# Designs tried in a protein design run: peptides against a protein of PDB entry 1LOE. Part 95

Target 1, 181 residues: chain A of PDB entry 1LOE
Amino acid sequence: TETTSFSITKFGPDQQNLIFQGDGYTTKERLTLTKAVRNTVGRALYSSPIHIWDSKTGNVANFVTSFTFVIDAPNSYNVADGFTFFIAPVDTKPQTGGGYLGVFNSKDYDKTSQTVAVEFDTFYNTAWDPSNGDRHIGIDVNSIKSINTKSWKLQNGKEANVVIAFNAATNVLTVSLTYPN
Target 2, 181 residues: chain A of PDB entry 1LOE as posed
Amino acid sequence: TETTSFSITKFGPDQQNLIFQGDGYTTKERLTLTKAVRNTVGRALYSSPIHIWDSKTGNVANFVTSFTFVIDAPNSYNVADGFTFFIAPVDTKPQTGGGYLGVFNSKDYDKTSQTVAVEFDTFYNTAWDPSNGDRHIGIDVNSIKSINTKSWALQNGKEANVVIAFNAATNVLTVSLTYPN

## One batch from the design tools (peptide; made by RFdiffusion4, then SolubleMPNN)

Design b2_p24_4_s2 (from b2_p24_4, 10 letters changed)
Fold by OpenDDE base, seed 5:
Structure b2_p24_4_s2 (fold): chain B 181 residues (1-181), chain A 24 residues (1-24)
Amino acid sequence: as target 1 above (181 residues)
Amino acid sequence: DFLNRSGSLGLRAYDPSKFAELVK
């Protein structure tokens, strides 16, 4: 069965404690977000809320985060749905599972979700995913239907190094993924 | 979706509404 593990390498000056939702938990120095059972959503949240928008100044904050994740999917016929990084309101709770990745509830744009996500999607959902059926990285804004995607070749069981950066001057979110050799 | 299983890592923001509107 497919499982996803996650290691935080860097985010800001201090590492934060984690709030676990659903079936997320820690083992050693890794986050385990998917249990070896069906019908689960595992989430981990940094405990301290961030200030990304200042209504008084109109400024949006820059940020950079980096982490390592591993997807173990030994059986191509029994795959899960993938791993997701997201930014959401302070009271965020697990959302619809499966193809919605526990982060969204609709393929239609829903501004009330106030959620931006980077998906590392391992399952093709014909209703919203790129038609080529490839595993892909997607940037999701208030919808599970990505505003932009790129094909991604999963290396099963290998550590993927990810860097996600937001440039407030350009409003561009950048995602980099590498498999070190 | 055969397993109906997903994991995610999140940041909680006080007001991410404007951020979500701006991201591209």
Scores: peptide ipSAE 0.659, ipTM 0.941, DockQ to the pose 0.628
Fold by OpenDDE base, seed 3:
Structure b2_p24_4_s2 (fold): chain B 181 residues (1-181), chain A 24 residues (1-24)
Amino acid sequence: as target 1 above (181 residues)
Amino acid sequence: DFLNRSGSLGLRAYDPSKFAELVK
């Protein structure tokens, strides 16, 4: 089974391998997905679509993606909704409503969205988030309501190292997040 | 939701339908 690996280490203004949607943009070696204002949804997509499933053979590919992200949340009274990694159809468009993380638009399962996301959720949405109210990592399949979650302690302003892997043999999606010591 | 602010990084797939159905 083929494995596709992505490593995101550098960005620039002339980045041509990314499609920016919403308010996403690049500065010097930094991908900025949100403006420092309210009501902003920013997305960056790799420009080249991947083949993760072959309908002719039935084969599903492995993949591993690694990246870093930083969330700045200095004000506890003005909390954003978080950061999300996702896999979606080629014609995917940003979605409104911060609580939906720019990826989904309903808490109901909708197979037509064909979207899998890993949310790094910093805001507790009573309607769908884990009842303990913790910031959390969630795996979302065709819904903002996660199929699995784990509490996550945000280190404000710190660079988080993330690895997301899919094992096609087991159909298990794994997520790891670490902060450097 | 206070800021209504979110950022996301994504991969586009030609047909992720089966993948989405399989993920656990």
Scores: peptide ipSAE 0.657, ipTM 0.937, DockQ to the pose 0.776
Fold by OpenDDE base, seed 1:
Structure b2_p24_4_s2 (fold): chain B 181 residues (1-181), chain A 24 residues (1-24)
Amino acid sequence: as target 1 above (181 residues)
Amino acid sequence: DFLNRSGSLGLRAYDPSKFAELVK
């Protein structure tokens, strides 16, 4: 099984490998996905489409991606809504904002979404988030309601290093997040 | 007061349908 890897370490104002949607843009060496205003949805898409599924062979590709993100909220106790990594069809457009993170439109399973996401969710939505109210990492499949979650302590303004990998042999998606010292 | 800010980084796939069905 082939493996596709992505490493996004630096962003520049002339980033040619990204498609920006909504309020996403780059300044200097930082990818800025949200404006400091209400109800902002910003997305950045890697410009080159990937092959994750081969219908002829029936094979799904392994992949690993790594990146760094920062959530910098003016008030660490009032943080909404979070950051999301996702895989979606080539013609994907921004979806519902707010608790849907600009990636989904429903808590109900919708196969037409064809979207897998890893959410780094900073806001508790009672309708679908884990009942403990913790900020969390979630794996979302065709729904904003995660199939699995893990509590996550946000370090406001700090760089989080993320590695996301998919093992095609097991169909397991793994997520790691660390805050380097 | 919350700003409701959502940012995302995405990969575009030609056909992610089966992948989405398989992910665990």
Scores: peptide ipSAE 0.668, ipTM 0.932, DockQ to the pose 0.848; fails the geometry check
Fold by OpenDDE base, seed 4:
Structure b2_p24_4_s2 (fold): chain B 181 residues (1-181), chain A 24 residues (1-24)
Amino acid sequence: as target 1 above (181 residues)
Amino acid sequence: DFLNRSGSLGLRAYDPSKFAELVK
C-alpha cells in the first residue's frame, strides 16, 4: 500500500500554521497526507495566504519553495495516485480524489479552478498522463492534464528534496527533485 | 487508480488567477 509523507525542513516558532483538509495530519517531524486505506484525500495548507498577484500594480511575484516528501509504494501495480504541491484560492477545498489528486476536477482546462500544481504522479491514468506510463513530475494549470511532464524514478521510502520556483520575468515554473546520498 | 489515495501540500493565494494564466 502506497503512503505519502511530507516534511518541512524547518520547524520553529515562526513556522506557519497548517490547515489540514481531508485525511491529512501531522506528527512532530512529518506531515502524513494519506491513510492506509482506499479513497482518501489528504491536504495540508499553509494558513497564511500569499500574495502572488497584485491587481493594482499588475505585478506577479517570484517565489521559491522547498520541501521533502516520502512515498512508500512497495507494490508498483497497487499504488496510490501521488503527491501534489499546489497553489489555489484562499477558499480552496479538496477536489476530486484518485487520479485528480484531490486538486482538480477535470482534464479539460478550467480557468475557474485558478489552481497551479506540481504533481509527483505515481499512477498512470491513460486519459491524461504521458503515454510511456512512467511515474512523472507534472506541472498542472487549471487541469489535471499537465502542460509539461518529466519522468521521475521513485526511490521507494526515500526522502526526495524538492525545489519549486517561479520566475515572474519569464513566467517559468521550475521543479527540481533530488534524492540525497 | 487502485487505491484512490493522494496527498497534497498547498499554498493559499488571495488571487491566483493571473498567476495560473501566466504559468508555462
Scores: peptide ipSAE 0.662, ipTM 0.936, DockQ to the pose 0.641; fails the geometry check

Design b2_p24_4_s3 (from b2_p24_4, 11 letters changed)
Fold by OpenDDE base, seed 4:
Structure b2_p24_4_s3 (fold): chain B 181 residues (1-181), chain A 24 residues (1-24)
Amino acid sequence: as target 1 above (181 residues)
Amino acid sequence: DFLNRSGSIGLRAYDPSKFAELIK
């Protein structure tokens, strides 16, 4: 059955604890975010909240994060629904599953969501995904409808190395994905 | 959706609202 796993490249004694939501759990080497059934949403959150915006100064922080993920699917031609990195309020809970990736609830812009996500979307949702039907990387801001997307070729069962960075000077979020092997 | 499976890794922010407004 299809599974999605996540691994932290620099896992050590100083690694922050994780809060698991939904069907997410951990093994010695991997975070398993989906179980072998339909309609599963699994999330893992770093336990320590981050300071990304300082209301006193108005400054927004730069950040960079890296991780690897694996999607294992029995059918490489029809894989649902994908993997997502997100930043959300401290009280965030799993949202709508399926095409909403457990992170959003609407294709309409909803500022109350206060959620930014990078989706690695393996399933084409005709209502909001790029019309070419390609699996894609998307940047989502308060909506499952991405503000920007780029085609991405899934390598089933392979570890994808991801780097996500935000430049506060330019307000640009960058995403890179590579398959080293 | 076919399988309706989604996994995610997240960071919790005290106030991500302004950040979300700025993203390009």
Scores: peptide ipSAE 0.640, ipTM 0.920, DockQ to the pose 0.645
Fold by OpenDDE base, seed 2:
Structure b2_p24_4_s3 (fold): chain B 181 residues (1-181), chain A 24 residues (1-24)
Amino acid sequence: as target 1 above (181 residues)
Amino acid sequence: DFLNRSGSIGLRAYDPSKFAELIK
């Protein structure tokens, strides 16, 4: 079965504590977001809320974050839904339905969710995922249906190094994923 | 989905509404 582990290397300027939701937990060695069972959603939130938007100035903050995650998916049949990075309101709660990656609850655009996510999606949901059926990286804005996707060749059990950056001058969110040799 | 399983890590923001609207 597929399992996901996570280590954060950088998240803003300061190291922060985590708030766990659902089945997420940590040991001294690793952050574990999913259990090796069915019907599980695990989330970890940084404890300190961020200021991403200043309504007085109209400015949005830049940010860069990097982390490493590992997905163990030894076979193609018993596949989990994936791993997700997200930004959401302070009262955010885990969402049900594995296909929604614990973050969203609809394929329709809903601005009231105020949620942006980068999905590393390992399961093809015919209702909203790219028609080629590939595992993919997606940028999700207020919907599980990505505004942009790119095929991603999962390397089983290997550490994926991810960098996510937002450029406030251009409003462009960039995502990079590499498997170091 | 078969396993119905997902993991995520997130940032909480005081007001991410405009940010979400601007993402490209």
Scores: peptide ipSAE 0.645, ipTM 0.937, DockQ to the pose 0.631
Fold by OpenDDE base, seed 5:
Structure b2_p24_4_s3 (fold): chain B 181 residues (1-181), chain A 24 residues (1-24)
Amino acid sequence: as target 1 above (181 residues)
Amino acid sequence: DFLNRSGSIGLRAYDPSKFAELIK
């Protein structure tokens, strides 16, 4: 079946393949999604829309995407909310910030959201996060409340390599995160 | 949620509704 691939290797100030929303911007070879202030939501969208579902044939495409991110959270008492990868409709705009990660608006399932996300969550929200309070990776479907989670050991200030893949034959989304040495 | 700060990177899809329904 058809496969869609996505990769970003450079984040220069003249990037033409990205749509920036909220407080997201680029510097020399860097993508910055959050400003060094409170109450900020930053998003970067790949400019070209993808075809994930063909209404004529009913086929759903495979896809694989990879990226690298860094989280700086040296103070455990003054933490941000996390980083998120998502797939959303073409007209998607920033949503509720904070614990909703700028991607969702509710912990209740909302099919009108049409949004699938992989969260790298650094803050424990008692209303929907795993009860153990661990930092975690979560798969979110039309809700900030994850359908599945796994504890994640954050390495402060280090680059995390992420691969996200969807298998259309099984409808399974897989996530891998590694910290290269 | 102290800083109320979040960042995200995303893909835009023409019709992700069916995909969202199937994902597990």
Scores: peptide ipSAE 0.637, ipTM 0.934, DockQ to the pose 0.775
Fold by OpenDDE base, seed 1:
Structure b2_p24_4_s3 (fold): chain B 181 residues (1-181), chain A 24 residues (1-24)
Amino acid sequence: as target 1 above (181 residues)
Amino acid sequence: DFLNRSGSIGLRAYDPSKFAELIK
């Protein structure tokens, strides 16, 4: 089984392996996904498409990706909407913002989206988020309504280390988040 | 007053349909 990986050590203004969508851009050593304004959606796509499914063999590839992200909200008690890692078709474009995180358009399962996401959701949307209202990590498959969630304590302004792995033998997607500092 | 800011990083796949169906 093939394995793909995604890792970016440094971001910069001359980042050539990223496709920016919406309000995403780079500054010195930083990928900025949102502008300091209301209602902003920013996406950065790895420029090289991956082969996750082989129709000839029927195999799905393993993959591992690691990255760090920072959510830096002006008010730690007033944070919306979150950060997302996703896998989508090559022609993917920004989707609905706000609670849909720019990745989905519905809480109903929509196979046509062909999108899998790991959300780091800072805002409680009553219509689809876990009823406890906690900020959470969610695994989203063709829907903003997660198939599984885990409560997550946001450390505002701190770097979170994330590892996301897919095991093709078990079809299990694993998410790890750590605040090392 | 929420800012409604959403950022994401993504991988583009040639055919993620089957993958999406298999995720557990």
Scores: peptide ipSAE 0.654, ipTM 0.929, DockQ to the pose 0.855

Design b2_p24_4_s4 (from b2_p24_4, 10 letters changed)
Fold by OpenDDE base, seed 4:
Structure b2_p24_4_s4 (fold): chain B 181 residues (1-181), chain A 24 residues (1-24)
Amino acid sequence: as target 1 above (181 residues)
Amino acid sequence: EFLYRSGSLGLRAYDPSKFAELVA
C-alpha cells in the first residue's frame, strides 16, 4: 500500500501550500485558525489533494501526519471549542461552528459527509461528548459524535505535538499527543 | 462565558468515502 505524509513545520505569510477558510490565516511564525472573538471558525487545508483510496485497484493508502498546535485561552477552565484535524472531500467548506468544530453538522452518522476527523475537544457538549466531561481526543467519522475518545489534559498556551497515522492493513487510526515543553 | 472558537487543519482527499467507511 501507499503512504501519504503531511508535515508543515513552519508557517509564513506567503504560505502557498495552504488554503485558508473562515478566519484562518498565517503570520510570520504561526498559523492562526481562530480570531480572538466569539463564534469564529478557521480552517487551513493543504492545497494539494491527497489520494487515500484508489477506486480502480481498491487499495487504501497508509498515511501519517504530524503537526503541533497551541490553544491559547483566556480562561483555562472555560475553553471552547477545540482544535481538529480532518480529512474531507476536495470541495470541503467550513461546516457548523461551536461544538461541531467547523467540521460537522450533525451528531447523527451522515455518510455523505465523507469526513474523518481527530478532535482535540476542549468543551463538553452534553449531547454527544463523553459523560465524564473531560477534555478529550476523539476520532470522528461522518459525525461529531466520536467513535472513540480518550481524556486529554490541555496545557493552555503550550505546544502539543501530534502524530496521526492510519494503517491500511488493519484499518486502525492512531493518535498521539505529547507536550514536550 | 465561552468564546466558541474552533480551528482545524485539514487534508482534502479524492473520494474519502471508503476511508471513512474503514475507520468507522
Scores: peptide ipSAE 0.657, ipTM 0.926, DockQ to the pose 0.867; fails the geometry check
Fold by OpenDDE base, seed 3:
Structure b2_p24_4_s4 (fold): chain B 181 residues (1-181), chain A 24 residues (1-24)
Amino acid sequence: as target 1 above (181 residues)
Amino acid sequence: EFLYRSGSLGLRAYDPSKFAELVA
């Protein structure tokens, strides 16, 4: 089997292997997904589409992705909406509905979205988020309403290390987040 | 109106339908 991997340690102004959508851009060698304004959605997509499923053979690929992200909110007690990693069809476009993390547009399950997301959700939306109101990590499949969630304590302004892995043998998606000391 | 700031990092797949079904 063939393995495809890539690594981006520094983000330049001409980052040709990324597709920027919405307000996403690069500055100071960092990928900045949102602007310091109200109601901003920004996305960065790896420019080369991946093959995660081969319809001819039925094979599904394993994958592991790792990244770091920072949420730096001026008011740590009022933070919306969060960060999201997602896998979506090649024609995916940013979504601008509040609370939908730039990825979804409804709480209803929509198989036509073909979108899997790992949300790092900093804002409690009563309509779909876990009732305890905690900030949380969620796995979202074709809906902003997570199929599974775990409480997560945001460390404002701190770099979070994330590893997301899919095991094709077990069909298990694993998410790990740590704040290094 | 509620404030929102949403950043996301994505991978595009040619056909992620089966993957989505398997994760669900």
Scores: peptide ipSAE 0.696, ipTM 0.938, DockQ to the pose 0.783
Fold by OpenDDE base, seed 1:
Structure b2_p24_4_s4 (fold): chain B 181 residues (1-181), chain A 24 residues (1-24)
Amino acid sequence: as target 1 above (181 residues)
Amino acid sequence: EFLYRSGSLGLRAYDPSKFAELVA
């Protein structure tokens, strides 16, 4: 079994272990995924591809990742569209923006995307989001329409601590979010 | 007016197809 790990405590201007796509960049030791303009899509990918599936053994790897993110909207009542953590093929490129979060292109299940995402969705899209209209955490598999969601109260401008874990024995993806401050 | 900003942090996998299948 091979183990891959990485940690980024502070981001710098020469962050060579990240691939930036769209409007993603680093400034002042922070990873900034969106520019201060409308209709922006920004992605940052860890530069080294991971092995999550071993075709020889048939095993899928366990993994745990943790990070902090900040959504800082000028108006707490006017926030779109959200933040996403995702796993995708090595040749992944930015997808449709807006409600698709730059990660997906359809609410219909599309196995060709081969993408699993955890969305922290701040904007209610009537066509696919939970009908209660709540901001939510969602697990997305090959579709922007989540297979499972949980209401989430955004604390605008505050750091959210996230832990995402996959248990290969149970095939359960676990998401935890905490606002420690 | 909504800004429609979408940011994401991603991992690239050589073959995530089975993983996606199992999570679904």
Scores: peptide ipSAE 0.671, ipTM 0.931, DockQ to the pose 0.908
Fold by OpenDDE base, seed 2:
Structure b2_p24_4_s4 (fold): chain B 181 residues (1-181), chain A 24 residues (1-24)
Amino acid sequence: as target 1 above (181 residues)
Amino acid sequence: EFLYRSGSLGLRAYDPSKFAELVA
């Protein structure tokens, strides 16, 4: 089984391997995905499409990706949906429906979206989020309503190191998040 | 109406349909 690996550790204005959508952009040292406004969606896509599924052989590839993200919420601003990693078809576009993390548009399962996301969700939406109201990591398949969630304690303004891996032998998607000391 | 502020990082795949089915 093939393995595709991605490691994104630095962003800059000269990035040639990213496609920006919505409010996303880069500075010398940062990828900025949102503006300091109440409603904003920003996305960055790896410019080269990947091969995750081979219909001829029936094989799905392994993949591992790692990145760092920061959520910095001002005291006077309490509306922030969070950060999301996703895999979607090549023609994917940002979604602007509130609460849908810029990726989805419904809580109903829609196989036509062909989208898998790992959400780092900082805002509780009563219609679909875990009832305990915790900030959480979720795995989303073709729906904003996660198939699995785990409580996550946001460290505001701190860099979160994330590793996301898919094991094609087991069909298990794993997510790790750490805040280095 | 929900308010939102969301950033995301994505991979584009030629055909992610089966992958999505397997993860579900």
Scores: peptide ipSAE 0.671, ipTM 0.927, DockQ to the pose 0.663

Design b2_p24_5_s1
Fold by OpenDDE base, seed 5:
Structure b2_p24_5_s1 (fold): chain B 181 residues (1-181), chain A 24 residues (1-24)
Amino acid sequence: as target 1 above (181 residues)
Amino acid sequence: MIGFSATGNSEVRVVSWSFSSELK
């Protein structure tokens, strides 16, 4: 059995176990992906690849990840574009910005992207988002067009606690989000 | 690789992050 684990409770200026891409960086013990002053793309990767699939047996890893994030918009009525946790190939680079969240390049299914993302989407893109226009959590497999979504009410500037778990035996990915009081 | 991405006109911050995996 192969296991991997890590925990980051503070993001320091010399956070050596992260690879920063785009405008992502650390400041005030936080990982800052984007700033409110302009439209940008910011990413950060765990510096070591995670062995999720065994090519010999075909087995897939179980995993659990927990994180706390904040979206802090200067105007609560104009919040774009969103935030993701994602899994991608070892040579992954920032992809299309805006509604593609820096992770995808198409609404069409593209198996060559080999990318899975959980999106926390704050901006309605008519071409692929749920027609109700709600901010939402989505599960994205090789496309920015989610295979499943659920409405989510953003609390601007507040910390959200997220747990994402994958059960390889059932092939089920679960997502929970709470705003603690 | 695993990680985070954000885009747009707001400040997006990650406060803490933990991960664990098991491959049998």
Scores: peptide ipSAE 0.840, ipTM 0.979, DockQ to the pose 0.940
Fold by OpenDDE base, seed 2:
Structure b2_p24_5_s1 (fold): chain B 181 residues (1-181), chain A 24 residues (1-24)
Amino acid sequence: as target 1 above (181 residues)
Amino acid sequence: MIGFSATGNSEVRVVSWSFSSELK
Protein backbone atom coordinates (compact mmCIF):
# COMPACT_ATOMS: atom_id res chain seq x y z
CA THR B 1 0.00 0.00 0.00
CA GLU B 2 1.27 3.42 -0.96
CA THR B 3 0.30 6.30 1.27
CA THR B 4 0.82 10.01 0.94
CA SER B 5 0.01 12.72 3.40
CA PHE B 6 0.84 16.29 4.16
CA SER B 7 -0.48 19.17 6.18
CA ILE B 8 0.10 22.85 5.63
CA THR B 9 -1.22 24.93 8.48
CA LYS B 10 0.33 28.12 7.18
CA PHE B 11 1.80 29.05 3.85
CA GLY B 12 5.27 30.48 4.13
CA PRO B 13 7.10 32.87 1.85
CA ASP B 14 9.22 30.04 0.54
CA GLN B 15 6.81 27.15 0.42
CA GLN B 16 9.00 24.48 -1.12
CA ASN B 17 6.28 21.89 -1.53
CA LEU B 18 4.15 24.05 -3.80
CA ILE B 19 4.43 24.88 -7.45
CA PHE B 20 2.94 28.27 -8.19
CA GLN B 21 1.29 29.00 -11.50
CA GLY B 22 -0.19 32.17 -12.85
CA ASP B 23 -0.77 34.71 -10.14
CA GLY B 24 -0.54 32.25 -7.28
CA TYR B 25 1.77 33.16 -4.43
CA THR B 26 1.99 33.20 -0.66
CA THR B 27 1.57 36.20 1.57
CA LYS B 28 0.69 36.71 5.20
CA GLU B 29 0.83 32.96 5.71
CA ARG B 30 -1.92 32.44 3.15
CA LEU B 31 -1.88 30.98 -0.30
CA THR B 32 -3.24 33.75 -2.49
CA LEU B 33 -4.47 32.54 -5.84
CA THR B 34 -5.95 35.76 -7.16
CA LYS B 35 -6.30 39.34 -6.11
CA ALA B 36 -9.22 41.61 -6.72
CA VAL B 37 -7.31 43.85 -9.10
CA ARG B 38 -6.32 40.95 -11.31
CA ASN B 39 -8.48 39.30 -13.89
CA THR B 40 -6.24 36.34 -14.48
CA VAL B 41 -5.71 32.87 -13.11
CA GLY B 42 -3.76 31.74 -10.10
CA ARG B 43 -2.93 28.18 -9.21
CA ALA B 44 -0.81 26.19 -6.84
CA LEU B 45 0.08 22.52 -7.03
CA TYR B 46 1.51 20.19 -4.48
CA SER B 47 5.01 19.76 -5.79
CA SER B 48 5.07 15.99 -5.66
CA PRO B 49 2.87 13.93 -7.94
CA ILE B 50 0.24 11.94 -6.11
CA HIS B 51 -0.44 8.42 -7.26
CA ILE B 52 -4.19 8.42 -7.64
CA TRP B 53 -4.32 5.74 -10.31
CA ASP B 54 -2.16 2.66 -10.63
CA SER B 55 -1.92 1.75 -14.27
CA LYS B 56 -0.63 -1.72 -13.50
CA THR B 57 -3.34 -2.82 -11.12
CA GLY B 58 -6.07 -0.42 -12.11
CA ASN B 59 -6.51 0.53 -8.50
CA VAL B 60 -7.54 4.03 -7.55
CA ALA B 61 -6.49 5.68 -4.34
CA ASN B 62 -8.75 6.58 -1.52
CA PHE B 63 -8.10 10.13 -0.47
CA VAL B 64 -9.27 12.81 1.89
CA THR B 65 -8.38 16.45 1.69
CA SER B 66 -9.37 19.29 3.94
CA PHE B 67 -8.81 22.96 3.43
CA THR B 68 -10.00 26.36 4.44
CA PHE B 69 -10.50 29.02 1.81
CA VAL B 70 -11.74 32.57 1.54
CA ILE B 71 -13.28 34.44 -1.33
CA ASP B 72 -13.00 38.12 -0.62
CA ALA B 73 -14.84 40.19 -3.17
CA PRO B 74 -14.71 43.97 -3.01
CA ASN B 75 -18.15 44.04 -4.56
CA SER B 76 -20.46 41.42 -3.14
CA TYR B 77 -22.78 41.87 -6.09
CA ASN B 78 -20.13 41.04 -8.65
CA VAL B 79 -18.16 37.98 -7.64
CA ALA B 80 -16.29 36.15 -10.36
CA ASP B 81 -15.33 33.53 -11.11
CA GLY B 82 -14.64 30.96 -8.45
CA PHE B 83 -12.26 28.54 -6.82
CA THR B 84 -11.38 24.88 -7.30
CA PHE B 85 -9.57 21.97 -5.81
CA PHE B 86 -8.47 19.82 -8.70
CA ILE B 87 -6.60 16.73 -9.77
CA ALA B 88 -4.83 16.77 -13.12
CA PRO B 89 -1.90 15.24 -14.99
CA VAL B 90 1.63 16.30 -14.20
CA ASP B 91 1.80 18.61 -17.19
CA THR B 92 -1.24 20.60 -16.10
CA LYS B 93 -1.13 24.28 -16.94
CA PRO B 94 -3.26 27.29 -16.11
CA GLN B 95 -6.17 27.68 -18.46
CA THR B 96 -7.61 30.94 -19.68
CA GLY B 97 -11.21 32.04 -19.61
CA GLY B 98 -12.50 32.96 -16.21
CA GLY B 99 -15.48 30.68 -16.31
CA TYR B 100 -13.21 27.69 -16.77
CA LEU B 101 -11.74 28.46 -13.35
CA GLY B 102 -8.21 28.02 -14.64
CA VAL B 103 -8.64 24.27 -14.88
CA PHE B 104 -10.68 23.38 -17.94
CA ASN B 105 -10.94 24.72 -21.46
CA SER B 106 -14.24 23.34 -22.65
CA LYS B 107 -17.68 22.29 -21.56
CA ASP B 108 -17.32 19.27 -23.78
CA TYR B 109 -16.43 16.07 -22.02
CA ASP B 110 -12.84 15.10 -22.76
CA LYS B 111 -11.77 11.85 -21.18
CA THR B 112 -8.19 12.46 -22.21
CA SER B 113 -7.92 15.49 -19.94
CA GLN B 114 -7.91 13.24 -16.88
CA THR B 115 -8.95 16.18 -14.77
CA VAL B 116 -11.30 16.20 -11.81
CA ALA B 117 -12.24 19.33 -9.95
CA VAL B 118 -14.45 20.37 -7.12
CA GLU B 119 -15.56 23.85 -8.00
CA PHE B 120 -16.84 26.59 -5.80
CA ASP B 121 -18.38 28.65 -8.52
CA THR B 122 -19.50 32.18 -7.85
CA PHE B 123 -20.36 33.27 -11.37
CA TYR B 124 -23.15 32.04 -13.60
CA ASN B 125 -22.06 30.94 -17.05
CA THR B 126 -25.17 30.32 -19.09
CA ALA B 127 -23.54 27.74 -21.30
CA TRP B 128 -22.82 25.19 -18.59
CA ASP B 129 -23.87 26.25 -15.09
CA PRO B 130 -27.08 25.20 -13.36
CA SER B 131 -29.99 27.11 -14.77
CA ASN B 132 -31.11 28.44 -11.41
CA GLY B 133 -28.12 30.77 -11.45
CA ASP B 134 -27.14 29.94 -7.89
CA ARG B 135 -23.59 30.00 -6.73
CA HIS B 136 -22.75 26.37 -6.36
CA ILE B 137 -20.40 23.59 -5.53
CA GLY B 138 -19.81 21.32 -8.47
CA ILE B 139 -18.03 18.10 -9.23
CA ASP B 140 -16.32 18.40 -12.57
CA VAL B 141 -15.01 15.38 -14.45
CA ASN B 142 -13.13 16.19 -17.63
CA SER B 143 -15.36 19.20 -18.24
CA ILE B 144 -16.29 22.48 -16.64
CA LYS B 145 -19.86 21.28 -16.91
CA SER B 146 -20.40 19.66 -13.55
CA ILE B 147 -21.77 16.17 -13.23
CA ASN B 148 -23.42 17.24 -10.01
CA THR B 149 -23.99 20.55 -8.29
CA LYS B 150 -25.36 21.91 -5.08
CA SER B 151 -26.32 25.47 -4.29
CA TRP B 152 -23.90 27.25 -2.03
CA LYS B 153 -24.32 30.55 -0.25
CA LEU B 154 -21.07 32.46 -0.38
CA GLN B 155 -20.17 34.29 2.77
CA ASN B 156 -17.96 37.00 1.38
CA GLY B 157 -14.68 37.31 3.18
CA LYS B 158 -15.37 34.42 5.53
CA GLU B 159 -13.41 31.23 5.94
CA ALA B 160 -15.05 28.14 4.55
CA ASN B 161 -13.99 24.73 5.78
CA VAL B 162 -14.06 22.04 3.14
CA VAL B 163 -13.64 18.30 3.27
CA ILE B 164 -13.40 16.26 0.10
CA ALA B 165 -13.23 12.50 0.32
CA PHE B 166 -13.02 9.87 -2.36
CA ASN B 167 -13.87 6.24 -1.82
CA ALA B 168 -12.38 4.15 -4.59
CA ALA B 169 -14.42 1.08 -3.78
CA THR B 170 -17.69 2.90 -4.25
CA ASN B 171 -16.39 5.49 -6.71
CA VAL B 172 -18.06 8.17 -4.63
CA LEU B 173 -16.69 11.64 -4.08
CA THR B 174 -18.12 13.55 -1.16
CA VAL B 175 -17.82 17.26 -0.52
CA SER B 176 -18.73 19.21 2.56
CA LEU B 177 -18.49 22.92 3.16
CA THR B 178 -19.20 24.75 6.37
CA TYR B 179 -18.80 28.27 7.60
CA PRO B 180 -17.84 28.00 11.24
CA ASN B 181 -18.48 31.68 11.87
CA MET A 1 -1.01 16.55 -9.47
CA ILE A 2 -3.34 18.08 -6.94
CA GLY A 3 -3.88 21.71 -6.27
CA PHE A 4 -6.00 24.79 -6.25
CA SER A 5 -7.06 27.24 -8.88
CA ALA A 6 -8.98 30.47 -8.92
CA THR A 7 -9.99 33.09 -11.42
CA GLY A 8 -11.76 36.37 -11.48
CA ASN A 9 -12.12 39.69 -9.78
CA SER A 10 -11.93 38.65 -6.14
CA GLU A 11 -9.17 37.78 -3.77
CA VAL A 12 -9.08 34.05 -3.22
CA ARG A 13 -6.98 32.66 -0.41
CA VAL A 14 -6.31 29.23 1.00
CA VAL A 15 -5.66 29.27 4.72
CA SER A 16 -4.71 25.66 5.37
CA TRP A 17 -4.55 22.39 3.50
CA SER A 18 -4.20 18.76 4.44
CA PHE A 19 -4.23 15.70 2.24
CA SER A 20 -3.99 11.98 2.68
CA SER A 21 -4.23 9.16 0.21
CA GLU A 22 -4.00 5.41 0.22
CA LEU A 23 -3.37 3.40 -2.90
CA LYS A 24 -3.74 -0.31 -2.39
Scores: peptide ipSAE 0.840, ipTM 0.979, DockQ to the pose 0.917
Fold by OpenDDE base, seed 1:
Structure b2_p24_5_s1 (fold): chain B 181 residues (1-181), chain A 24 residues (1-24)
Amino acid sequence: as target 1 above (181 residues)
Amino acid sequence: MIGFSATGNSEVRVVSWSFSSELK
């Protein structure tokens, strides 16, 4: 059995186990992906590859990840575009910005992307988002168009606690989000 | 690889992060 685990309780200026991409950086012991400016992409990767899928056996890893994040918008009524936790190939680079969240390039299913993401989407994109226009949590498999979504009420500037778990035996991904305060 | 991404007009911060996986 191959296992991997880590825990980061604060993000230092020289965080050695992260790879920063785009505008991602650390400040005040927080990982800052974006600032309140337009047309930017910020990403950060755990520096070591995680073996999620065994090509020989076809086995897929069970995993659990938890994190706390904040979306802090200057205007609560104009919040774009969102935040995501994602799994991608070892050579992953920032992808299309805006509504594609820096992780995808198409709303059409593209198996070559080999990317799975849990999105916390604050902006309604008519071409692919749920028609009710709600901010939402989405599960994205090789497309920015989510295979499943659930409405989510953003609390601007507040810390959200997230747990994402994947059960390989059932092929079920679960996501929970709470605002403790 | 695993990680985070964000785009847009807001400040997006991650405060803490833990991960655990098991591949049989």
Scores: peptide ipSAE 0.841, ipTM 0.979, DockQ to the pose 0.937
Fold by OpenDDE base, seed 3:
Structure b2_p24_5_s1 (fold): chain B 181 residues (1-181), chain A 24 residues (1-24)
Amino acid sequence: as target 1 above (181 residues)
Amino acid sequence: MIGFSATGNSEVRVVSWSFSSELK
C-alpha cells in the first residue's frame, strides 16, 4: 500500500513543496492564486507527484483533501471566473481563457487530458455552464463542462471550508463546502 | 499532480490545505 499525506497550515515564503505557475505566489502566510485584476491565471501544484492511478493494476487511490479558500472580489456583482482543485498529469500547464479556470481548454470531452477538477465557478459561461446561471460547484472530467453541478452561494471575502473525498471502490467523488463564519 | 487554479478579476487565496491518499 502506498500512502501520501501532508498538511499546510501556513503558506510561507519560499514554500518548498509547491510549484507555482502563472501568477500564483505566497504572501502573508496564504497562497494567492490571483489578484483583483482581469485576465490572470494562477496555479500551485504540490511539488511531488501523487500516485493516484496504478497503470499496472488499474487500482485507483482513495483520497481525502481539505482546504480553506477565499474569493475576494472588489465588486460582488461581477465575480470572475472561479477556483478549482484539480488532478492532472505531471506536465500540466496553466491554460488561457478565464472560463476554463486555468485547467481546461475545451468544452469537448478529451480523454487524453487526464484531468479531473472540482470547480467553484463564479461566472456563467453560456456555452457550458448550467442554464440556470447560478454560481456552482462542479465536477469536471476531461472537460470544462461539468458532469455534475450544484448551486453554490458565494460569500464574498469569507473563508470557505471544503472537503473532497474519493472512494475508489465505489468510484464516487464527494464535495462539501461550508462557511463556518 | 494535484493543485489549485484560479482565474479572473478577484483575489483568490488558499488559507490551508491537507491531503491524504491510499493506493492499495
Scores: peptide ipSAE 0.841, ipTM 0.980, DockQ to the pose 0.932

